# Peptides against a protein of PDB entry 5HDT, part 80

Target 1, 163 residues: chain A of PDB entry 5HDT
Amino acid sequence: MVVKTFMDMDQDSEEEKELYLNLALHLASDFFLKHPDKDVRLLVACCLADIFRIYAPEAPYTSPDKLKDIFMFITRQLKGLEDTKSPQFNRYFYLLENIAWVKSYNICFELEDSNEIFTQLYRTLFSVINNGHNQKVHMHMVDLMSSIICEGDTVSQELLDTV
Target 2, 163 residues: chain A of PDB entry 5HDT as posed
Amino acid sequence: MVVKTFMDMDQDSEEEKELYLNLALHLASDFFLKHPDKDVRLLVACCLADIFRIYAPEAPHTSPDKLKDIFMFITRQLKGLEDTKSPQFNRYFYLLENIAWVKSYNICFELEDSNEIFTQLYRTLFSVINNGHNQKVHMHMVDLMSSIICEGDTVSQELLDTV

## One batch from the design tools (peptide; made by RFdiffusion4, then SolubleMPNN)

Design b2_p19_2_s2 (from b2_p19_2, 9 letters changed)
Fold by OpenDDE base, seed 5:
Structure b2_p19_2_s2 (fold): chain B 163 residues (1-163), chain A 19 residues (1-19)
Amino acid sequence: as target 1 above (163 residues)
Amino acid sequence: KEEEEKLIKESVEKLLEEA
C-alpha cells in the first residue's frame, strides 16, 4: 500500500482543517470500516488516528453513532498487536503509539456509550498483551488505559472488573 | 497547506484503487 505519506502528516491549522473535512468523512464511511481486507482496515485505522491527531482536541465527526463506530473499529484493529512477528506489526505499533499519545479516546467521554467503548478497549489490550512485547508497547498500553481511568469522573464497576 | 491537501487526496485515491 502506498498511502504512507498521509500517515506522516502533522497537526493542521484551523484553516487547513476545512480542506480535509470531506476526506475525513469519506474515510469513516462503511466502505472503509467494513472493508473485507484486513490490511486495508489497518491502514484505514491508522489514517483515522491521524485525523484525530490533526483535529485534536475535537473530531470532525458530529454524529455520536459514527464516533462510536470509529472507536469500536479502531479497537478491533488493535487485536493485531498480538503477533509481534507479523510484517504489519509496525503499523499496529504506530496505531497504538498514536492513539496513546494523542489520547484520542478522550473524545468518547462525551458519548453515552463511553463505558462500553472503554471496556472493549481494555479487554482487547489485555487479550493481546504478552511477554513478546517490548517496553515501549507496554508503556503505550498502560498510558492509554491510565489516562482514561484518571480523567473519568466515575469508573463503572464493569470497567473495574475488566482491569 | 496545498502540499498537505495534495498528499491526503493522493493517499485516499490510492487507497481506493488498492481496495
Scores: peptide ipSAE 0.036, ipTM 0.676, DockQ to the pose 0.267
Fold by OpenDDE base, seed 3:
Structure b2_p19_2_s2 (fold): chain B 163 residues (1-163), chain A 19 residues (1-19)
Amino acid sequence: as target 1 above (163 residues)
Amino acid sequence: KEEEEKLIKESVEKLLEEA
């Protein structure tokens, strides 16, 4: 699989949106979110990121609980950014680049547990940031965190303490 | 189990390429 940057991709058609609806629902199932294979979970996360890109600024999921599960799942996958020499690093980079560019996490502002989601995201990112990451990785991490702070009406003290 | 996992990976990779 060739990893393409978001900027180099064409806009998705309305026909593709209809096609991906069934995929979106299927990939959000417990079978995939709790899959025992780490590589499968990473691929699922990348596909979910693509789904959010296609449906932005909305999401095809109507359940707040399901949205929470998805973003907590994506956040857990970002831990894989820690090892820059991993054979799967390019896919982790793809995941980070897409969610940062699309601002996928911004939909979480409407969730009751938004602070929990954002806190876990920030803790995860700060735990994996290291000097081995190139400038692009650092930029996407900063962009992702800054966008949430700037676009949020209120930021909890707990989140501020994490940053 | 391994064959099923391989099929899942291949299917997901194909979907990512089409996205």
Scores: peptide ipSAE 0.063, ipTM 0.698, DockQ to the pose 0.089
Fold by OpenDDE base, seed 4:
Structure b2_p19_2_s2 (fold): chain B 163 residues (1-163), chain A 19 residues (1-19)
Amino acid sequence: as target 1 above (163 residues)
Amino acid sequence: KEEEEKLIKESVEKLLEEA
Protein backbone atom coordinates (compact mmCIF):
# COMPACT_ATOMS: atom_id res chain seq x y z
CA MET B 1 0.00 0.00 0.00
CA VAL B 2 2.84 2.35 0.76
CA VAL B 3 4.28 1.94 -2.72
CA LYS B 4 0.86 2.61 -4.20
CA THR B 5 0.90 6.02 -2.61
CA PHE B 6 4.23 6.72 -4.24
CA MET B 7 2.94 5.71 -7.64
CA ASP B 8 0.04 8.09 -7.20
CA MET B 9 2.55 10.80 -6.43
CA ASP B 10 4.52 9.91 -9.54
CA GLN B 11 1.74 11.42 -11.60
CA ASP B 12 2.85 14.82 -10.36
CA SER B 13 6.26 14.88 -12.03
CA GLU B 14 8.50 12.92 -14.35
CA GLU B 15 11.27 13.21 -11.80
CA GLU B 16 9.27 11.39 -9.15
CA LYS B 17 8.21 8.73 -11.63
CA GLU B 18 11.80 8.11 -12.59
CA LEU B 19 12.85 7.99 -8.95
CA TYR B 20 10.35 5.33 -7.99
CA LEU B 21 10.95 3.32 -11.14
CA ASN B 22 14.63 3.28 -10.34
CA LEU B 23 13.80 2.25 -6.80
CA ALA B 24 11.71 -0.64 -8.10
CA LEU B 25 14.55 -1.78 -10.32
CA HIS B 26 17.13 -1.51 -7.55
CA LEU B 27 14.99 -3.61 -5.21
CA ALA B 28 15.38 -6.48 -7.65
CA SER B 29 19.17 -6.30 -7.54
CA ASP B 30 21.31 -9.08 -6.10
CA PHE B 31 22.18 -6.76 -3.24
CA PHE B 32 18.62 -7.01 -1.92
CA LEU B 33 17.62 -10.46 -3.15
CA LYS B 34 20.70 -11.99 -1.55
CA HIS B 35 20.77 -9.80 1.54
CA PRO B 36 22.05 -11.74 4.57
CA ASP B 37 19.41 -10.37 6.96
CA LYS B 38 16.18 -12.36 6.98
CA ASP B 39 14.07 -9.41 8.07
CA VAL B 40 15.46 -7.27 5.28
CA ARG B 41 14.62 -9.94 2.73
CA LEU B 42 11.05 -10.03 4.06
CA LEU B 43 10.73 -6.27 3.71
CA VAL B 44 12.13 -6.45 0.19
CA ALA B 45 9.62 -9.15 -0.69
CA CYS B 46 6.72 -7.08 0.62
CA CYS B 47 7.87 -4.08 -1.36
CA LEU B 48 8.26 -6.15 -4.51
CA ALA B 49 4.73 -7.45 -3.98
CA ASP B 50 3.49 -3.87 -3.76
CA ILE B 51 5.31 -3.01 -6.97
CA PHE B 52 3.65 -5.91 -8.76
CA ARG B 53 0.29 -4.73 -7.46
CA ILE B 54 0.84 -1.23 -8.80
CA TYR B 55 2.05 -2.31 -12.22
CA ALA B 56 -0.32 -5.29 -12.65
CA PRO B 57 -0.83 -6.97 -14.99
CA GLU B 58 2.61 -5.84 -16.22
CA ALA B 59 5.81 -5.22 -14.29
CA PRO B 60 8.70 -2.79 -14.54
CA TYR B 61 11.07 -5.76 -14.82
CA THR B 62 11.70 -6.74 -18.43
CA SER B 63 14.36 -9.42 -18.03
CA PRO B 64 12.97 -12.96 -17.87
CA ASP B 65 15.91 -14.02 -15.73
CA LYS B 66 15.28 -11.17 -13.32
CA LEU B 67 11.59 -12.04 -13.03
CA LYS B 68 12.51 -15.64 -12.33
CA ASP B 69 14.92 -14.55 -9.61
CA ILE B 70 12.28 -12.32 -8.03
CA PHE B 71 9.57 -14.95 -7.83
CA MET B 72 11.96 -17.62 -6.63
CA PHE B 73 13.02 -15.10 -3.99
CA ILE B 74 9.44 -14.34 -2.95
CA THR B 75 8.70 -18.06 -2.78
CA ARG B 76 11.62 -18.59 -0.40
CA GLN B 77 10.32 -15.84 1.89
CA LEU B 78 6.95 -17.56 2.18
CA LYS B 79 8.65 -20.21 4.31
CA GLY B 80 8.33 -17.73 7.14
CA LEU B 81 4.58 -18.37 7.26
CA GLU B 82 5.25 -21.59 9.16
CA ASP B 83 5.77 -19.90 12.53
CA THR B 84 2.47 -18.21 13.39
CA LYS B 85 3.89 -16.87 16.64
CA SER B 86 6.74 -14.96 15.03
CA PRO B 87 6.81 -11.20 15.53
CA GLN B 88 7.16 -10.91 11.75
CA PHE B 89 4.16 -13.08 10.96
CA ASN B 90 1.93 -10.13 10.10
CA ARG B 91 4.33 -9.11 7.35
CA TYR B 92 4.45 -12.64 6.02
CA PHE B 93 0.66 -12.57 6.04
CA TYR B 94 0.71 -9.29 4.12
CA LEU B 95 3.00 -10.82 1.53
CA LEU B 96 0.72 -13.81 1.09
CA GLU B 97 -2.46 -11.74 0.97
CA ASN B 98 -1.00 -9.35 -1.59
CA ILE B 99 0.37 -11.88 -4.07
CA ALA B 100 -2.82 -13.95 -3.78
CA TRP B 101 -5.18 -11.05 -4.42
CA VAL B 102 -3.11 -9.50 -7.21
CA LYS B 103 -2.35 -12.86 -8.82
CA SER B 104 1.23 -11.69 -9.11
CA TYR B 105 2.60 -15.05 -10.19
CA ASN B 106 0.50 -14.97 -13.37
CA ILE B 107 3.23 -12.97 -15.07
CA CYS B 108 5.40 -16.09 -14.77
CA PHE B 109 3.39 -17.98 -17.40
CA GLU B 110 5.44 -16.38 -20.16
CA LEU B 111 8.71 -17.48 -18.56
CA GLU B 112 10.56 -20.55 -19.76
CA ASP B 113 10.93 -21.83 -16.20
CA SER B 114 7.32 -21.11 -15.18
CA ASN B 115 6.60 -24.70 -14.20
CA GLU B 116 9.65 -24.78 -11.96
CA ILE B 117 8.53 -21.57 -10.27
CA PHE B 118 5.00 -22.86 -9.69
CA THR B 119 6.30 -26.20 -8.44
CA GLN B 120 8.50 -24.51 -5.88
CA LEU B 121 5.61 -22.28 -4.82
CA TYR B 122 3.28 -25.21 -4.25
CA ARG B 123 5.91 -27.21 -2.40
CA THR B 124 6.63 -24.25 -0.17
CA LEU B 125 2.97 -23.59 0.62
CA PHE B 126 2.25 -27.21 1.46
CA SER B 127 5.40 -27.30 3.56
CA VAL B 128 4.39 -24.37 5.76
CA ILE B 129 0.63 -24.89 6.04
CA ASN B 130 -0.37 -26.11 9.51
CA ASN B 131 -3.20 -26.18 12.03
CA GLY B 132 -1.96 -22.99 13.62
CA HIS B 133 -2.99 -20.96 10.59
CA ASN B 134 -6.37 -19.25 10.75
CA GLN B 135 -9.04 -19.36 8.06
CA LYS B 136 -7.74 -16.23 6.33
CA VAL B 137 -4.28 -17.68 5.81
CA HIS B 138 -5.72 -20.91 4.45
CA MET B 139 -8.03 -19.00 2.13
CA HIS B 140 -5.20 -16.96 0.65
CA MET B 141 -3.08 -20.05 0.12
CA VAL B 142 -5.95 -21.76 -1.68
CA ASP B 143 -6.71 -18.66 -3.74
CA LEU B 144 -3.10 -18.36 -4.81
CA MET B 145 -2.81 -21.98 -5.90
CA SER B 146 -6.25 -22.07 -7.54
CA SER B 147 -5.56 -18.95 -9.58
CA ILE B 148 -2.47 -20.50 -11.11
CA ILE B 149 -4.31 -23.71 -11.97
CA CYS B 150 -7.22 -21.83 -13.53
CA GLU B 151 -5.11 -19.45 -15.60
CA GLY B 152 -2.56 -21.98 -16.78
CA ASP B 153 -3.08 -23.65 -20.14
CA THR B 154 -0.50 -26.34 -19.53
CA VAL B 155 0.86 -27.85 -16.36
CA SER B 156 3.99 -29.96 -16.19
CA GLN B 157 3.91 -33.47 -14.84
CA GLU B 158 6.25 -32.39 -12.09
CA LEU B 159 3.77 -29.77 -10.93
CA LEU B 160 0.93 -32.27 -11.08
CA ASP B 161 2.92 -34.67 -8.95
CA THR B 162 3.52 -31.92 -6.41
CA VAL B 163 -0.15 -30.98 -6.08
CA LYS A 1 26.68 2.24 -5.63
CA GLU A 2 26.89 0.70 -2.20
CA GLU A 3 25.90 3.96 -0.55
CA GLU A 4 23.00 4.35 -2.93
CA GLU A 5 21.81 0.85 -2.14
CA LYS A 6 22.08 1.58 1.56
CA LEU A 7 19.89 4.64 1.18
CA ILE A 8 17.35 2.65 -0.78
CA LYS A 9 17.34 -0.02 1.91
CA GLU A 10 16.70 2.49 4.64
CA SER A 11 13.99 4.18 2.63
CA VAL A 12 12.20 0.92 1.93
CA GLU A 13 12.39 -0.14 5.56
CA LYS A 14 10.95 3.16 6.70
CA LEU A 15 8.13 3.05 4.19
CA LEU A 16 7.10 -0.48 5.09
CA GLU A 17 7.17 0.30 8.80
CA GLU A 18 4.65 3.04 8.17
CA ALA A 19 2.31 0.64 6.42
Scores: peptide ipSAE 0.063, ipTM 0.704, DockQ to the pose 0.210
Fold by OpenDDE base, seed 2:
Structure b2_p19_2_s2 (fold): chain B 163 residues (1-163), chain A 19 residues (1-19)
Amino acid sequence: as target 1 above (163 residues)
Amino acid sequence: KEEEEKLIKESVEKLLEEA
């Protein structure tokens, strides 16, 4: 698989969005979110990120619980950014770049458990960030976190303690 | 299990290319 950057990918038309709906729902199933293979979970996360990009600013998922599960899942995959020399790092980079550019996590503001999601995101990012990451990785991490802080109406004490 | 995982990976990779 050739890793593509966000800028190299075109968004689908409105008509094509309907074609992805069933796929989007399928990829968000427990089968994929809880898949035992780490590489499969990474690929699923990338696909989910692409789905959010395609459907932005809306999400094709109507269940708040499902949305929470998805973003908690994506957050867990971001742990893979820690090893910059991993063969899969480019895919982790793609995941980060995509969700940062699209501001995918901003959908979570409509969720009751948004603070929990953002807290876990920040904890994860801070746990994996290191000097081995290039400037672009750092910028995407900063952009992602800054966007959430700037757009948030309320920030829990737990989140503040994390930042 | 390995064959199933391979099939899933290939399928998901194709999906990524289409997205």
Scores: peptide ipSAE 0.075, ipTM 0.713, DockQ to the pose 0.086

Design b2_p19_2_s3 (from b2_p19_2, 9 letters changed)
Fold by OpenDDE base, seed 2:
Structure b2_p19_2_s3 (fold): chain B 163 residues (1-163), chain A 19 residues (1-19)
Amino acid sequence: as target 1 above (163 residues)
Amino acid sequence: DEEEKKLIEKSIEELLKEA
């Protein structure tokens, strides 16, 4: 699978992965995923993105339900890309750049609810994309969506309607 | 909570440093 080869480009040693495991599990807890502070949720999302980068092409999370929750959570944070003049925009950019480059969402193909996840991702991206975004932001959004379309074996009608 | 934010930021920084 092309995704695995690409995702292998930037990952830490097994020893380092073990060091992050407890943090990875902790950050994916309901406490953080449902944290009331928007800035905290953004930081959590960025950290989760880094975790996926480090553990690529695999995820340190074994529960399909947890993985779904995480990616739905990350997707919700991407809504913050809508305000290009926000003080936190650079962190939203980092989140987008990371998950696009790593192709983090491609792990979702192994999930039963992958189409739901991708549909929400596309809806979110299309809802926030605007002419105020620079070329790099646009490129990352396109790269992220294109990778999923190209790698996917099946695409639901709902996803097609979104694209 | 600012203290929690700082803790998470440090965690992110550590991840970036090791990666």
Scores: peptide ipSAE 0.055, ipTM 0.718, DockQ to the pose 0.077
Fold by OpenDDE base, seed 1:
Structure b2_p19_2_s3 (fold): chain B 163 residues (1-163), chain A 19 residues (1-19)
Amino acid sequence: as target 1 above (163 residues)
Amino acid sequence: DEEEKKLIEKSIEELLKEA
């Protein structure tokens, strides 16, 4: 019986962390972000949201450009909230609930193009929001938008015009 | 959370099967 030393356990832990980091980076590749299957893109978005949740308040991504691409990608997926009767609506709901609760978009405040990201998010949400959505969906949308407004030091005029 | 990480890993693996 080989007794695992603390050092061995730590090494295993670091290797596991590296593995998950590599997977997270791979998930953010163009292969997944530009995948031709809409359902795959939705799943990718949910996975990315989970990654942000797990690593909060930091992100495992170091490239500002990559972070921008990811959040623009997630924003595009939120268009799927428009059809409440879609078989995939529950996954879209999960995506919304997750990013709203975690405040995932708050990471974008450190990005140079944060205003562009937030503007696109607001436009997307307002385009899909309707009276057919239940109270929980509305609450998550409001929470997401309000959090960004309240925590942001500066809001672009374009964003203000959107609201 | 390790369980969540494993779930993500499995999801990624499923995505790769469609490649």
Scores: peptide ipSAE 0.070, ipTM 0.726, DockQ to the pose 0.102
Fold by OpenDDE base, seed 3:
Structure b2_p19_2_s3 (fold): chain B 163 residues (1-163), chain A 19 residues (1-19)
Amino acid sequence: as target 1 above (163 residues)
Amino acid sequence: DEEEKKLIEKSIEELLKEA
């Protein structure tokens, strides 16, 4: 699979949005979110990121609980960014790049548990950031965290303490 | 397991087809 940058891709058509709806719902099922294979979970996360790109600024998921589960799931996958020499690192980079560019997490502002989601995201990112990451990785991590702080009307003290 | 991976990979590739 060839990893391409989001900036090099054209916007998806409305026809594709309809086509991918069934895939979007299926990939958000417990079967995939709780899949025992780590590589499968990473692929699922990348596909979910693409789905959020296609449907931005909205999401095809109507359940707040499902949205929470998805973003908590994506956050857990970002832990894989820790090992820069992993054979799967390019896919982890793809995941980070897409969610940062699309600002996928911004939809979480409407969720009751938004602070929990953002806190877990920040803790995860700070736990994996290291000097082995190139400038692009650092930039995307900073962009992702900064966008949430800047676009949020209110930020909890707990989140501020995490940053 | 491997078949599931390939299916997901194909789905992702289709999403990137417009690039």
Scores: peptide ipSAE 0.046, ipTM 0.705, DockQ to the pose 0.082
Fold by OpenDDE base, seed 4:
Structure b2_p19_2_s3 (fold): chain B 163 residues (1-163), chain A 19 residues (1-19)
Amino acid sequence: as target 1 above (163 residues)
Amino acid sequence: DEEEKKLIEKSIEELLKEA
């Protein structure tokens, strides 16, 4: 067995990073964000959440418009949390748990339309929250909303009216 | 597309291993 040199190991690491970067960029394409299948969009959202977790506190996406599209996309998927009896609920739960724990939306503070993104997020969460949700779901929703409030320096009047 | 779903699921699994 040939022992890899430091240079070889570093090369392998760079190749892996490149692979993940390419995957990240591909999953954020319009093809996936606008995919007609609801289940595919959910899987894409979960994968994007994992990407944000891995790259936190940064992201592999450099375009502000792309970041906006991604988080608006993720926000739309959270509507699926409303039906607790859905076969896909566990994946919606995973999405919620991930973005809440990672504080993925914090990167949005650098975006021009950050307040719009947060407003839509809050409206969506309040729209889907119901008595059928268990303590864990409620906790993650609260954690997600509280994190944004705590980290934000300024909040728009529109967001304040939503909360 | 079920094949596409499986591909994405595998991608998620790989990302979870890296994390």
Scores: peptide ipSAE 0.047, ipTM 0.720, DockQ to the pose 0.066

Design b2_p19_2_s4 (from b2_p19_2, 9 letters changed)
Fold by OpenDDE base, seed 5:
Order: structure tokens, then C-alpha cells, then sequence
Structure b2_p19_2_s4 (fold): chain B 163 residues (1-163), chain A 19 residues (1-19)
């Protein structure tokens, strides 16, 4: 798959965002979120992260259930960060770097199941973190987790237990 | 830009075809 050009795109104007809205919606379909190929799912996650970057601070997805599905999907892909020697590690790094810099998960604060999403994110990050990760990976992980804690008014006990 | 928009669309379309 050739998606590097898309991954390198910056935020677009409102008019441009409207023109590819339908394509963005298609990427969030069950067909892609439940795709059997692991590499395809990784690429989809990266594209979704790029879409969030482009549409920031808003998202083109209006359904709370769809947003939850997307972020749970992205969280599952982050498990691939565990193997630093994988040929796809650079794309996993890109995914982490993107969502940390954009603070993509901040959209989840408006969702009823935000605590569940954040808990799963923290559990995933702590499960994959290891001594093989360089300082940049650790920095992005910390930035991602710290941003959520600082932005949230109330942190659940379950989330605190995870941290 | 129009060029960026085009590149985004093409990339997504390629992903759709190859998936």
C-alpha cells in the first residue's frame, strides 16, 4: 500500500476537509477496523490518526459509538510497539508520535465511555513499554498519558490504579 | 492546498483498492 504521501500531509482548510469527508468516513467503516490483515489495520490506524490531525480540534465523525470504536481500534494497534525489531516498527512509532503530538484522545473526553478508553490506552502502553524503546518513544508515551491526566477534571480510581 | 487534497484523496483511494 502506498499511503506515505497521505501521512505527510498537514492540516487542510475547511473546504478541503469537506471534499474528502466521505473517504474519511469510509476508512472508519467496519470493513477497515476489522480487516483481517494486521498490516492493513496498522495503515488504517495511521490514516485515521492523520485524519484527526487534519480535522483537529474537531473530528469528522459525529457518532459517539463510532468514535469509541476508532480509539479502541487505535489503542489495539499500539500493541505493535512492543517489538522494536519489527519491520513495521517505524509505522507504529509514527502512530504514537502523531496521536501524542495532536492529543487526539482529548476528543474522547466528550464521550460517556472516556474512562474505559483511557484505561485501555494506559494498560496497553504499560504492557508494551520496555528497555528496548528509545527516549523518543518513552517521551511520546509519557506525553500522551500526562496530557489526559492534566486535561481530565476527575480521574477514576480504575485509571489511577493503572497509572 | 488543492494539491494536498488531491494527494490525500488518492492515497485513501489506493488504500481502498488494495485492502
Amino acid sequence: as target 1 above (163 residues)
Amino acid sequence: SEEEEKLIKESIEKLLKEA
Scores: peptide ipSAE 0.033, ipTM 0.669, DockQ to the pose 0.231
Fold by OpenDDE base, seed 4:
Order: structure tokens, then sequence, then C-alpha cells
Structure b2_p19_2_s4 (fold): chain B 163 residues (1-163), chain A 19 residues (1-19)
């Protein structure tokens, strides 16, 4: 075994990052976002949330259309929070906790359709919130919504009407 | 972190295998 130089180590690191990036990009493909299995879509959403966490405050997805698709996709998955007795609830909780902590949706402010994304998010969260949710779930929902309101320079009237 | 990236890679690879 030959000890690698600093430059060689950096090259290896860059190669690994490139591999991770390629996989991340593949994960955001229509194949996964439109996967027929609900459990697969949930897992995809969790992985996407992890990707956003690692790359925060940036993201490996540069296309505005792709970013919109991803966040609309994640928003749709959050509907699964409605059933607290579901075997998959813990993963839905993980998804919520992650995106709330990272403030992943904040990247959407750069998108033309940001107001649509935020409106759909708020509508979804209010539609699934119920008395069966514990304090942690409620806290993350509030944190997620509050972060968007606090960091947004302007809020559309439509969003205000939704809240 | 690199460790987190590794975990994500493993998760994605698992998804690819199952899909």
Amino acid sequence: as target 1 above (163 residues)
Amino acid sequence: SEEEEKLIKESIEKLLKEA
C-alpha cells in the first residue's frame, strides 16, 4: 500500500462526491418521483431530505423545474402523516423532522412558483394535523411553517388566506 | 459530512436494487 499525497486524497474525495451526486440526481428522476409504490415514494422523499441536509444551504439540483417537482413531491408525501398508527409513520415523522430542522423549503424562495409550493405545503399540513399527533409532530409542523413565513420577504395573498 | 453522504449512498443503492 502506498500512502497517497494530499492531492491524491482530494481527487479520491472528489470522485466519491461525484458518485454521490450522480446517485442523488438519479434519485430525483421521474422514475422515482412517480414510482407506483407508496412506500418507495416515502423512502425516496426521506433520501431527498437527507440530500438537502448534506448540501444545505445549496442543493445538487440546479433546474428550477426539477426543484419544484421535488418539493411538490415531498409535500404530497407529507399527507401520510395523517395516520399515526401506520407502520410507516416513523418514516413520515423523520421526513417532517428533517425538512423542518434543515429548513429545506427555503431554497424554494428562488423559484418562480414558490408561492404555489408554499401554499400546497400549508394546505397539506393543515389537512393532516389532528389530535392524534403528539407534541413533537405539532412542533415540527409549526417550525416548518414559521420558518417560511419569517424568512420570506413577501407573502402572497393566497398564502395568507391559506394560513 | 462524508459519513452522512455514505449513508445516503447506501440508501439510494438499496432503493435502486429494490426498484
Scores: peptide ipSAE 0.058, ipTM 0.713, DockQ to the pose 0.102
Fold by OpenDDE base, seed 3:
Structure b2_p19_2_s4 (fold): chain B 163 residues (1-163), chain A 19 residues (1-19)
Amino acid sequence: as target 1 above (163 residues)
Amino acid sequence: SEEEEKLIKESIEKLLKEA
């Protein structure tokens, strides 16, 4: 995972990271990932994105299965970017901006199911991207996708077909 | 920033209270 130099300077202290550890683990529980309220799920996704920002370049989650669940969850939330007139659009924008800037998904390269995660991400982004989005939204979407391609040693044919 | 970290913590705590 490659984090920009500017982000390195703004990383939280080790003391703060320790404080957030238990909270981070609770947010990744099935209770929150499968919460019935859509607004709660969005807030959870934003918080998870913040957690990845705080702990970059590492994650407080050691289980590969848990990491997969989290990123598949975040990917599902990105579907909300389609409705630009939604009252929650600003939070969806925050989610996109954060994960693009931090390069949060790049931690998935170490997972066995990385190809599945990236494929679902690309499919989701291409399904919601439209001419109604402003330049910043488009830029973040492109940055997110291009970063994964550039840092990946191999790209599956399935992923290429998705693009 | 410290303010951002505080907001993150408050958001998480709010979620936990709603649980």
Scores: peptide ipSAE 0.051, ipTM 0.702, DockQ to the pose 0.109
Fold by OpenDDE base, seed 2:
Structure b2_p19_2_s4 (fold): chain B 163 residues (1-163), chain A 19 residues (1-19)
Amino acid sequence: as target 1 above (163 residues)
Amino acid sequence: SEEEEKLIKESIEKLLKEA
């Protein structure tokens, strides 16, 4: 896993990390990940992205299954990027910008189901990319996907078919 | 309920600002 050196400068202190731990665990609960309100799920995703930024390159989650659930959840929220005129688009942009800059998905390489996660991510991104997105949105999408491809030791045929 | 969802949203928004 390659993490940008300046990320450490942008992270919260160790003391603050402890404060976020309970929040991190709570936000990753089924109550929030499966919340029926789309706006709530978006806010949860943004907060989870911030948590990954704070704890990078590590994560406060110890369960591989939970990590998979979280990233599959975040991936589902990225579908909201399709509507550039949505009142919530700025929050979707924030989510994209954050996870791209932090390289949050790169932690998934530690999971045995990483190819499934990356495949779903790529499928989602390609499904929402359109000419209505500005250069910055495109850049973040490319950065996010490129980082995963460049750091991947093995790429499944399914993922290759998606890209 | 709508009220419950509103409270959740507001709480999460506050937490996001502090993060």
Scores: peptide ipSAE 0.049, ipTM 0.699, DockQ to the pose 0.076

Design b2_p19_3_s1 (from b2_p19_3, 8 letters changed)
Fold by OpenDDE base, seed 4:
Structure b2_p19_3_s1 (fold): chain B 163 residues (1-163), chain A 19 residues (1-19)
Amino acid sequence: as target 1 above (163 residues)
Amino acid sequence: SEEEFEKYMKEIIEKFLKE
């Protein structure tokens, strides 16, 4: 697991943070989160993951409701990991790798509905795991789930039932 | 138009992901 202090040292420059602020706000709009094209939604999710990487350990979004919507959105996109033969699988892999390494979901610990978000994440990951995935995919899935468990102060019974 | 805006934003997203 990547230590938080190490992540801070590997952050993008402040200049890049300023550059991407407008993009971050646009990507979180209903226009993109509810876009009818599945491929567009995947690209949006990947870009949002990059935004979280750049701004880690913080986020450019101040609204708890908006953050919840974003992570529920990203979680829904992870369902695409199920088909390893999909032409878009590499982007699904990128999404998984990014959020696992950055520990993007750790921002959700400050949200009132954190348990709901984590529960949906775990259910989604367990539903898409299959023998067609290589060891790298499996490792990222495990790293993502383990990090949340280890750093969480409280875990609901519902979340425990999914683990 | 909405279509033009969508295309523009998609291009920006692609450019961003390549960095």
Scores: peptide ipSAE 0.037, ipTM 0.657, DockQ to the pose 0.097
Fold by OpenDDE base, seed 5:
Structure b2_p19_3_s1 (fold): chain B 163 residues (1-163), chain A 19 residues (1-19)
Amino acid sequence: as target 1 above (163 residues)
Amino acid sequence: SEEEFEKYMKEIIEKFLKE
């Protein structure tokens, strides 16, 4: 089993983790992941990012399929980073900053579909990155991608070629 | 943060109730 690397300096107490467990499970339901409102999906992604920060290095989700669905969902939301003038850009920035700092995606290394998840993440980030993004956005993107490369001994050659 | 988590949850619930 590969050691998961997470930034756990801001983790909540065990009592608080238990309190939010039910909410965490509800947020991962199809109702929220497939919600028709784009703004709701963004908020859900931010909440999920907070959940991973709070519960790191563990997760309240035990199903590998559910974890895959969640991270594929978060990856899809990152497409919103392309429009720097959007009223919701600050929340997209928060999402990026959070998952980069926490190294949230590193929990995916134990999943059989980790390469698919990472590939989709890299493709998404490269598709939205542009000169309109400030240095902080670029740094978070680089930190997110480089952390996965550095920690992933089993990263596919295809993913490495994408970098 | 926990405060932000609660904030986002409240906003999700609010949007849900408006539908």
Scores: peptide ipSAE 0.062, ipTM 0.684, DockQ to the pose 0.078
Fold by OpenDDE base, seed 3:
Structure b2_p19_3_s1 (fold): chain B 163 residues (1-163), chain A 19 residues (1-19)
Amino acid sequence: as target 1 above (163 residues)
Amino acid sequence: SEEEFEKYMKEIIEKFLKE
């Protein structure tokens, strides 16, 4: 379905916008979120980050469960930031820069499991941060974490212990 | 951007077709 839909993208502006919505929804499917290829998952994460940027401040995803799955998925991809010498590091950097700048995770405050999402994000970031990262990477990580702390009404003890 | 989104989608499709 994705291949056929993508091949039919030669459409007018209005139809293209509708296609983007359909593609956005399809990218959030289990097929892509659980894709066996690591490179595909990274590309999916970057696409999802771009979708959040394009549709900010409103996401095209309405299901709380789907949003949780997406952000947990993105968080898992951020583990790739650990290896600064990886050929894919630039794409991991793009992912980090994007979600930090857009403040994509802020939409998670509306979710019941927001504390779980933020805790997992913080644990992931602290687990991958190392001396090989330049100042820009560190800045984006700090910006991402501090924004959540400053904008959150409540912070769980587990999250506090992570920081 | 939408252009970058299309680029990434194209790469995903290409990866999928190779599998």
Scores: peptide ipSAE 0.068, ipTM 0.681, DockQ to the pose 0.074
Fold by OpenDDE base, seed 2:
Structure b2_p19_3_s1 (fold): chain B 163 residues (1-163), chain A 19 residues (1-19)
Amino acid sequence: as target 1 above (163 residues)
Amino acid sequence: SEEEFEKYMKEIIEKFLKE
């Protein structure tokens, strides 16, 4: 089996979307989301971000619970943005850049627990923001948060208080 | 299968490590 990484996939490639659909679904399994290795979890998050990019504006995941788990997982990985000197920072940056540009979290508006997801996202972002981040990082963080506020039908008071 | 996907993930990890 010739395997092409999700990062190399084109958003407009329907054939690739279909081919790797099952793989995308397996990525959301507990095996990967709860992997003990931090670096592996980061890579999993990046792959998930790529999946959302490829399938945007839809997602291959049909289970609301699964989607919630995924975005809560991605949110947890964003904590790694705090250390700008980490050798893995560029990969964390990739994750941030991707989800911000694609507006991946907007899929969560369809979920009952969207407010919980967004709240955790905002809390995480504000917890990791520091002066070591360059303008691009700040821009992506702002873009991500602003998009959710602007495109959401309702925003919880808790989320507003976080901002 | 999950096993095939694990191999896929390993390949991705290896590519990242080469950067």
Scores: peptide ipSAE 0.029, ipTM 0.636, DockQ to the pose 0.067

